# Peptides against a protein of PDB entry 8YVU: the designs that were tried, part 57

Target 1, 39 residues: chain A of PDB entry 8YVU
Amino acid sequence: PQLCYILDAILFLYGIVLTLLYCRLKIQVRKAAITSYEK
Target 2, 160 residues: chain B of PDB entry 8YVU
Amino acid sequence: TWLTVLKKEQEFLGVTQILTAMICLCFGTVVCSVLDISHIEGDIFSSFKAGYPFWGAIFFSISGMLSIISERRNATYLVRGSLGANTASSIAGGTGITILIINLKKSLAYIHIHSCQKFFETKCFMASFSTEIVVMMLFLTILGLGSAVSLTICGAGEEL

## One batch from the design tools (peptide; made by RFdiffusion4, then SolubleMPNN)

Design b2_p13_3_s2 (from b2_p13_3, 10 letters changed)
Fold by OpenDDE base, seed 4:
Structure b2_p13_3_s2 (fold): chain B 39 residues (1-39), chain C 160 residues (1-160), chain D 39 residues (1-39), chain A 13 residues (1-13)
Amino acid sequence: as target 1 above (39 residues)
Amino acid sequence: as target 2 above (160 residues)
Amino acid sequence: as target 1 above (39 residues)
Amino acid sequence: LDILELLLKLIES
């Protein structure tokens, strides 16, 4: 059970980090697309 | 294109909020139906006693619904309403997180005080179950808060 | 304990999905960057 | 899925 909770915490943190990275990456894609369109 | 992307993102966030709210309501209802929190000694279920799973879920549901409606209709007044609702939901989520953290601390303290080495003891089992539920609710609340904040930022951006 | 494992499973699945999405998005960013460079 | 489709369309555009 303790190991399970630790795993939950790790997975949760991983999920948050991935979500943030995904958002940042999505913004980058959008910026790149806009830049490409302006050229 | 940007507007479409933002709208889809907002709709997705709204759906996520609604889903989170529904899950919270389901968990709250199940816990309340299975466990008589009023008869449980201590403040292990303080978050449940405060009714967070219910009112929090309601706020998230309303916020999500308003967000979806706002994005679909693309009306300025709806955007403002959605922004207000999302802001309220964000505040509610923050409050909920605080309550859940307090509940978690109390639950953990209870487990430590009673030296719950025997999992099958009724009190220890309840405390452990409470801790698990609180952790789940905390995760869901964080997700809901994130979505609400995101929607609020998007709505604020649209108003500018 | 059972609920903990269920949560672990959900979080794990979520993490996998996000990882896949992140990878796809990363590839998209790279493609967009290359296209922008060629222009 | 819809977001993914939108992203794909955006890349293809």
Scores: peptide ipSAE 0.469, ipTM 0.802, DockQ to the pose 0.093
Fold by OpenDDE base, seed 1:
Structure b2_p13_3_s2 (fold): chain B 39 residues (1-39), chain C 160 residues (1-160), chain D 39 residues (1-39), chain A 13 residues (1-13)
Amino acid sequence: as target 1 above (39 residues)
Amino acid sequence: as target 2 above (160 residues)
Amino acid sequence: as target 1 above (39 residues)
Amino acid sequence: LDILELLLKLIES
């Protein structure tokens, strides 16, 4: 059971990091789309 | 387009394979150090008895390293080597997943047969521990196989 | 203990999905950058 | 890319 909790912690951390990166990338895509629309 | 993306992420996939391989080696080493698998009755540790953590980790490590080196040096002679290593790693990963699934089924069957209500009993504890380790190794193997397949596709695209 | 395994499965699936979405988003950003460079 | 560079740096260390 302890190993399961460790795995949960690792996967949870990985999910948080990926979510943050995804959000940053989404913001970049939106900025690029706005710039393309203004041209 | 997809091939171009895979080429750009080849280093990342290689690093992922190396990391997966290292984790598998660490788990294998820890299990071998803590448990005497040879004296354990039954097929609870069949994946370990087959030596998958060792040879699988080696294949993934070699594949990842070759992929990284091939991408960094951008040499034509390394492309074939990387493709071959990635293909071998993909095959090894698939075989490993199969072995791990079989081991997992056997472990679960063992737990079910013995009606392990008391987790502190030695046999039930070992079966549960084996199941947990096998599940972790299965997840790592799936990740490694995914990276190896991606690298193989990338290498095949470079040969075209 | 069963809840831990269920959580592991959910987090693992979430990680895979996020990785795929991140890759797709990264491709979109790169395509946008290429289009901007060609203009 | 930054994460990749960080990971590569960790591996090289």
Scores: peptide ipSAE 0.509, ipTM 0.802, DockQ to the pose 0.153
Fold by OpenDDE base, seed 5:
Structure b2_p13_3_s2 (fold): chain B 39 residues (1-39), chain C 160 residues (1-160), chain D 39 residues (1-39), chain A 13 residues (1-13)
Amino acid sequence: as target 1 above (39 residues)
Amino acid sequence: as target 2 above (160 residues)
Amino acid sequence: as target 1 above (39 residues)
Amino acid sequence: LDILELLLKLIES
């Protein structure tokens, strides 16, 4: 029971971190696409 | 650059808000249908008594919808409206989080005081159930608030 | 207790989906970078 | 349905 709540917290934090990383990576893809278009 | 990224993700944030709102409404409806909160002794369901799942979900839904519409139509007047709605949703989310935290503390205190070793006791079961629901609602509220704040920042950036 | 496990399942699924999307996006960035170097 | 379409577009983008 207590482990379940701890797992929830960990998974929630992981979800937030992954969301941020996904956003950063999406920006990188867009930058790469722009750079390829300018060449 | 950060503002540009957030602007491009406005639709995603809006959808997230709508989904969060729908989930909150579903939980609220289920709790209200299964449990008669008015007859429950104590402040275990204080957030439900305050109607947070309902008005909070409405605010998040409206904010999300306005954000999507604003992005699609690309009209200045819609941007201002969306900004206002997002700000209101952010305030509502903050208030909701506060209420949920208070409710969570009360529920935890209740469980601690009664030393709920026997899960089959009605009071302990209700307190545990309330705690679980409040935690879920808290997570959803945090997600909704994050989306609303992000949209607010985007809208504020467009006004500058 | 059961609700906690349901939440764990949802968060876990969300984490998996985000991880897959992140991996796909990372591959796209790498492909874009390689294409830019070949030009 | 509109939400689903929006989600699909977001995934494809």
Scores: peptide ipSAE 0.502, ipTM 0.802, DockQ to the pose 0.197
Fold by OpenDDE base, seed 3:
Structure b2_p13_3_s2 (fold): chain B 39 residues (1-39), chain C 160 residues (1-160), chain D 39 residues (1-39), chain A 13 residues (1-13)
Amino acid sequence: as target 1 above (39 residues)
Amino acid sequence: as target 2 above (160 residues)
Amino acid sequence: as target 1 above (39 residues)
Amino acid sequence: LDILELLLKLIES
């Protein structure tokens, strides 16, 4: 039972990290698209 | 710059694979140190008896290390070696998942047969503990397999 | 205890979905970069 | 240390 909560914490942290990376990548895509339109 | 970004992603996947392998190895060693699996009756710890945490961790660790080295050195021979290692690790991961699923089924069957309403019973506690560890190992194995497959796809793309 | 395992499954699924989305976004960034270099 | 640098680079990328 305690191990389950530990796993939940790890998976939750993993999800947060992936969300942050996704947001950063999305911002990069938007910046790249803007740069492409300006050319 | 884009190539460097791709390389960083491959290295990240390799690091993730190594980390997963290390966690699996740590769990395996802890379980082996705390519990005398040889004296445990039944097939509750069949995955541990088969030594999966050990050899699985070794395979994933080697695959991750080779992937990182291949990406850092940018040598053609290392790319092929990394691809081979990742493929082998993927196969090992699949085998490990199968073993863990079988172990999980046996553990669940044991819990069902003994009607473990009393958690304080030694056998029920061991079965529950085994199930929890097997589930954790299964998740880690799936993560490792995902990393190995991703690295394999990246390596195959570089060879084309 | 059972809720913990359910949460693990949900978080695991979320992690897989985020990984797929991240891969798709990465491919889009690569395509955008290639298009930018061809211009 | 190399792993830490890799993680930092990943976070910064």
Scores: peptide ipSAE 0.508, ipTM 0.810, DockQ to the pose 0.178; fails the geometry check

Design b2_p13_3_s3 (from b2_p13_3, 10 letters changed)
Fold by OpenDDE base, seed 4:
Structure b2_p13_3_s3 (fold): chain B 39 residues (1-39), chain C 160 residues (1-160), chain D 39 residues (1-39), chain A 13 residues (1-13)
Amino acid sequence: as target 1 above (39 residues)
Amino acid sequence: as target 2 above (160 residues)
Amino acid sequence: as target 1 above (39 residues)
Amino acid sequence: LSILEELLKLIES
């Protein structure tokens, strides 16, 4: 049971990190799209 | 730029594979050191008895290392070698997933058959612990397989 | 313990979905970069 | 994070 909670914590942290990375990547895509539109 | 992006992805995937391999190896060794699987009755730890944490970790580690080396040296022969290693790692990962699923089914069946309502019983505790570890290993194996397959696709794309 | 396993399953599924989305977004960024380079 | 930063720099270049 304690191991399950540890796994939950790890997965939760992983999810947060992936979410942040996804947000950053999404911002990059938006910047690239804006740059392509201006050209 | 495309090649550079692919290389960076390969490096990231390689690092992920190595990390996954190390985690799997660490978990395997810890479980083997803390729990005497050989003395545990039943097939609850069939994946551990098969030595999956060890050979699986080795395959993923080798695949990751080769991917990193291939990216650094940017040599065609290394790319082919990495592709082969990644393919082998993907096969190993698939086999590992299969073994883990079988182990998980056996563990769950054991829990259901023995009606483990009392988690404090040694057998039920071991079965529950095994299930938790198998689930963790399954998740890590899926991540490793995903990275290996991605690297294989990238390597195949570079050869074409 | 059952709740912990359910949470693990949810977090795992979330992780897979985020990984797929991240991959798709990364491919989109790459396509945008290639298009910008060809122009 | 460092790899991501490098990727960002590559995209911006």
Scores: peptide ipSAE 0.471, ipTM 0.802, DockQ to the pose 0.110; fails the geometry check
Fold by OpenDDE base, seed 5:
Structure b2_p13_3_s3 (fold): chain B 39 residues (1-39), chain C 160 residues (1-160), chain D 39 residues (1-39), chain A 13 residues (1-13)
Amino acid sequence: as target 1 above (39 residues)
Amino acid sequence: as target 2 above (160 residues)
Amino acid sequence: as target 1 above (39 residues)
Amino acid sequence: LSILEELLKLIES
């Protein structure tokens, strides 16, 4: 019961962090693609 | 750079807002259909009594739709409108979070006071159910607020 | 109590999907980097 | 849903 709520909080935080990391990685992919087209 | 990234994700954020709004509306309607909140004693459903699931969902939906339209048409007037809607949605989300936190505190206090060891008691069941629903709504509201704030920042950056 | 478990399931699924997407994106970045060094 | 599908296609591209 209480563990469920704690798990929810952890999973929620994990989701936020993964979303941020995904956004950063997507930016890196786009930058890499632009660099490849300029060469 | 960050503004450019957020601009590219405006549609995604808008869709997320709409989805969050729909989920909130679904939960609100289900709760209203299953439970007669007006006959429930106490303030365990204060957020529902205030109509937050309804108006909050509407604000998030409008904000998301305007964000998508603004991104697709790239019109200056739409950008301003989207910025205004996103700002309003952000304010609404913040207010909603505050209300939900207050409701959550009241529900938790109620559970602690009554020492609800037996979930079969109607009052304890309602308090626990309210707490669960409020927590879910709180998560959804936080997600919606995050998207609205992100869209607001994007819109503000475009005006500069 | 049951709603908490449902939320956990949704968040868990979301986390898995994001992790898979992140891994795929990371592989794409690595491939792009390798191709840029070979040119 | 159509917008979501379009977004997914954009992500995959």
Scores: peptide ipSAE 0.479, ipTM 0.802, DockQ to the pose 0.189
Fold by OpenDDE base, seed 2:
Structure b2_p13_3_s3 (fold): chain B 39 residues (1-39), chain C 160 residues (1-160), chain D 39 residues (1-39), chain A 13 residues (1-13)
Amino acid sequence: as target 1 above (39 residues)
Amino acid sequence: as target 2 above (160 residues)
Amino acid sequence: as target 1 above (39 residues)
Amino acid sequence: LSILEELLKLIES
């Protein structure tokens, strides 16, 4: 049971980091699309 | 820039694969040191008896190292070697997942048969611990397989 | 204890899905950058 | 950690 909680914490942290990276990447895609449209 | 980004991704995937392999090796070593698997009755540790944590960790480590070396030296022969190693690691990972699933089923069946109401009973504790370790190893193996497959696809894309 | 294992499975699945989505988004960003460079 | 920092810098650029 303790190992399960540790694994949950690691997976939760990994999920948060991936979500933040995904959001940043999505913002970059939007910025690139806007720059391409103005050109 | 595209090649540089792919190289950095390959390095990250390679490092992740090596880290996964090291964690698997550490878990295998700890389990072997704490528990005498040879004296444990039953098939609770069948995956450990098969030596999966050891050979699986070796395959993933070799694949990760070859990927990093291939990226650093930027040689065509190393890229092919890394692709071959990643393919072999992917096959090994798939086999390992199958073995771990079988072990997990046996462990769950053991827990169900003995009706483990008291967690502090030695047999129930061992079965529960084995199940937890097998689940962790299964997750790590799936992550390693994902990284190996990703590296294989990237390597195949560079060869075309 | 059963809830912990279920949570682990859900978090693990979520992590895999996010990783795949991140890879797809990264490929889209690269394609957009290449298209912008050729113009 | 250094690889992560380089990746973060690359994403920000």
Scores: peptide ipSAE 0.490, ipTM 0.801, DockQ to the pose 0.156; fails the geometry check
Fold by OpenDDE base, seed 3:
Structure b2_p13_3_s3 (fold): chain B 39 residues (1-39), chain C 160 residues (1-160), chain D 39 residues (1-39), chain A 13 residues (1-13)
Amino acid sequence: as target 1 above (39 residues)
Amino acid sequence: as target 2 above (160 residues)
Amino acid sequence: as target 1 above (39 residues)
Amino acid sequence: LSILEELLKLIES
């Protein structure tokens, strides 16, 4: 049972990190798209 | 440059694979040190008896290291070697997953047969502990396989 | 304890989905960058 | 951690 909670914590952290990376990547895509439209 | 981005991603995947391998190795070593698997009756620790944490960790570690080296040196011969190692690691990961699933089924069957209502019974505790470790190893193996497959796809793309 | 294992499964699935989305987004960024360089 | 920092910088660029 304790190992299960540890695994949950690791997976939760992984999910948060991936979400942050996804958001940052999405912002980059938007910036790239704006730059492309301005050219 | 985009090539630099791809290289950094490959390095990250390689590091992730090595880390996964190290964690699996550590878990295997700890379990082997704390529990005398040879004296445990039943197939609850069949994956450990098969030595999966050890050979699996070695395969993933080698694959990750080769991937990182191949990316850093940017040599054609290393790319092919890394691709081969990643493919082998992917196969090993698939085999490991199969073994872990079988072990998990046996562990669950053991828990059901003994009607482990009392967690304080030594056999039930060991079965539950084994199940938890096997599940953790399964997740780690899946992560390692994912990284190996990703590296293989990247390497194949570079060869084309 | 059983809920913990269910949570592990959900978090694992979430991680896989996020990884796929991240890969797709990265491919889009690459395509956008290539298009920007060709212009 | 250094790889992660470099990746973060790359994403910001």
Scores: peptide ipSAE 0.495, ipTM 0.802, DockQ to the pose 0.155; fails the geometry check

Design b2_p13_3_s4 (from b2_p13_3, 10 letters changed)
Fold by OpenDDE base, seed 4:
Structure b2_p13_3_s4 (fold): chain B 39 residues (1-39), chain C 160 residues (1-160), chain D 39 residues (1-39), chain A 13 residues (1-13)
Amino acid sequence: as target 1 above (39 residues)
Amino acid sequence: as target 2 above (160 residues)
Amino acid sequence: as target 1 above (39 residues)
Amino acid sequence: LDVLQKLLELIES
């Protein structure tokens, strides 16, 4: 049970980090697309 | 393109909020149905006693619905309404997180005080179960708050 | 304890999905960057 | 469902 909770915490943190990274990456893709369109 | 993407993101966030709300409601109702929190000694289920799973879920649901409606209709007044609802939902989420953290601390304290070495003891089992539920609710609340804040930021950006 | 494991499973699945999405998005960013460089 | 479809389309784009 303790390991389960630790795993939950790790997975949760991982999920948050991935979500943030995904958002950042999405913004980058958008910026790149806009830059490409302006050229 | 940006507007379309933002709208899609808002819709996704809205759906996420609704889903989170539904999950919270489901968990709340299940817990209330299975466990008589009123008869449980201590403040292990303080978050449940406060009714957080219910009102929090309602706020998130309303916020999500308003967000979706605002995005679909693309009306300025709806955007403002959605922004207000999302802000309220964000506040509710923050409050919920606070309550859940307090509940978690109390639950952990209870476990430590009673030295719950025997998992099968009724009190220890209930405390452990409460802790698990609180953790789940905390995660869901954090997700909901994140979505609500994101929607609020998007709505604020649209108003500018 | 059972609920913890269920949560772990859900979080794990979520993490996998996010990872896949992140990878796809990363590929898109790279493609966009290459396209921008060629212009 | 529509939101989900849009999300899927966004993911596939």
Scores: peptide ipSAE 0.471, ipTM 0.805, DockQ to the pose 0.154
Fold by OpenDDE base, seed 5:
Structure b2_p13_3_s4 (fold): chain B 39 residues (1-39), chain C 160 residues (1-160), chain D 39 residues (1-39), chain A 13 residues (1-13)
Amino acid sequence: as target 1 above (39 residues)
Amino acid sequence: as target 2 above (160 residues)
Amino acid sequence: as target 1 above (39 residues)
Amino acid sequence: LDVLQKLLELIES
């Protein structure tokens, strides 16, 4: 039971981190696309 | 650059808010249908008694809808309206988090005081159930608040 | 207790989906970078 | 639903 709540917290934090990383990566893809278009 | 990214994700954030709101409403409705909170002794369901799942969900839904509409129509007046709604939803989310934290503390204290070794005791079961629901609502509220704050920042950036 | 496990399942699924999306996006960035170097 | 579909298309692109 207590382990379940701890797991929830860890998974929640992981979800937030992944969301941030996804956003950063999406920005990188867009920057790469712009750079390829300018060449 | 950050503002531009957030602007492009406004629709996603709006959808997330709407989904969060719907989930909160569903949970609230289920809890109200299954449990008669008015007859429950104690402050275990203080957040429900305050009607947070309902008004919080409404605020998040409105904020999300306005954000989507604002992005689609690209009108200045809609941007201001969306900003106002997002700000209101952010405030509501913050208040909701506070209420949920207080409720969580009370529930945990109740469980601790009664030394709920027997899960089958009605009081212990209700306290545990309340704690679980409050935690779920807290997560949803945090997600909704994050979306609302992001949308607010986007709107503020457009005003500058 | 059961609700906690349900939440864990949802969060876990969310984490997997985000990880897959992140991987796909990372591959796209790499492909874009390679294409830019070949031009 | 249309917004969701558009978002899915944006994610897939």
Scores: peptide ipSAE 0.466, ipTM 0.798, DockQ to the pose 0.171
Fold by OpenDDE base, seed 3:
Structure b2_p13_3_s4 (fold): chain B 39 residues (1-39), chain C 160 residues (1-160), chain D 39 residues (1-39), chain A 13 residues (1-13)
Amino acid sequence: as target 1 above (39 residues)
Amino acid sequence: as target 2 above (160 residues)
Amino acid sequence: as target 1 above (39 residues)
Amino acid sequence: LDVLQKLLELIES
């Protein structure tokens, strides 16, 4: 039972990290698209 | 710059794979140190008896290290070696998942047969603990397999 | 205890979905970069 | 250490 909560914490942290990475990548895509339109 | 970003992503996947391998190894060693698996009756710890945490961790660690080295040196021969290692690690991960699923089924069957209503019974506690560890190992193995597959796809893309 | 395992499953699924989305976004970034180099 | 630095850069970028 305690191990389950530890796993939940790890998975939650992993999800947060992936979400942040996804947001950063999305921002990069938007910046690249804007740069492409300006050319 | 884009190539450097892709390389950073491959290195991240490699580090993730190594970390997963280390965690699996740590769990395996802790379980082996705390529990005398040889004296445990039944197939509750069949995955541990097969030594999966050990060899699985080694395979994932080697694959991750080779991937990182291949990315850093940018040598064509290393790329092929990394691809081969990642493929082997993917196969090993799949085999490990199968073993863990079988172990999980046996553990669940044991819990069902003994009707573990009393958590304080030693056998029920051991079965529950085994199930929890097997589930954790299964998740880690899936994560490692995902990393290995991702690295394999990246390596295959570089060869094309 | 059972809720913990359910949470693990949900978080695991979320992690897989985020990984797939990240891969798709990465491919889009690569395509955008290639298009930018061809211009 | 280089991998760790790259990971930190990846997190910061």
Scores: peptide ipSAE 0.497, ipTM 0.809, DockQ to the pose 0.154; fails the geometry check
Fold by OpenDDE base, seed 2:
Structure b2_p13_3_s4 (fold): chain B 39 residues (1-39), chain C 160 residues (1-160), chain D 39 residues (1-39), chain A 13 residues (1-13)
Amino acid sequence: as target 1 above (39 residues)
Amino acid sequence: as target 2 above (160 residues)
Amino acid sequence: as target 1 above (39 residues)
Amino acid sequence: LDVLQKLLELIES
């Protein structure tokens, strides 16, 4: 049971980090698309 | 700049793979130190008897290290080597997942047969602990396999 | 205890899905960058 | 250590 909670914490942290990275990557894609449209 | 971003992402995947390998190795070592697997009756620790945490961790560690070195040196031969290592690591990961699933089934069957309502019994405690460790190892193995496959796809894309 | 294992499974699946989405987004960014460079 | 620094830079960028 305690190991399960530790695993939950690690997976939760990993999910948060991936979500942040995904958001940043999405913003980069949007910026690249805008720059390409202006050219 | 894009190549730099891809390089950083590959290095991140490599570090993640090495970290996964180290965690697997640590868990294997702890289990071997705390429990004498050779003297435990039954097939609860069949995955450990097969030595998966050790050889699997070694394969993932080597694959991650080769990936990082390949990205740092930017040499064509190292890229091919990393691709080969990642492919081998992916195969090893798949085999490990199969072994862990078999071990998990045996552990669950053991719990059901003994009707472990009281977790304080030694046999039930060992079965529960084994199940938890196997599940953790399975998750780590799947994460390692995912990283290895991702690195393989990235390497293949660079060769084309 | 069963709830903890279910949570682990959900978080693990979420992590895998996010990883796949991140990879797809990365490929899209790469294609956009190549197209912008060729113009 | 260099890989870790690069990872931190990647997270910050």
Scores: peptide ipSAE 0.498, ipTM 0.810, DockQ to the pose 0.161; fails the geometry check

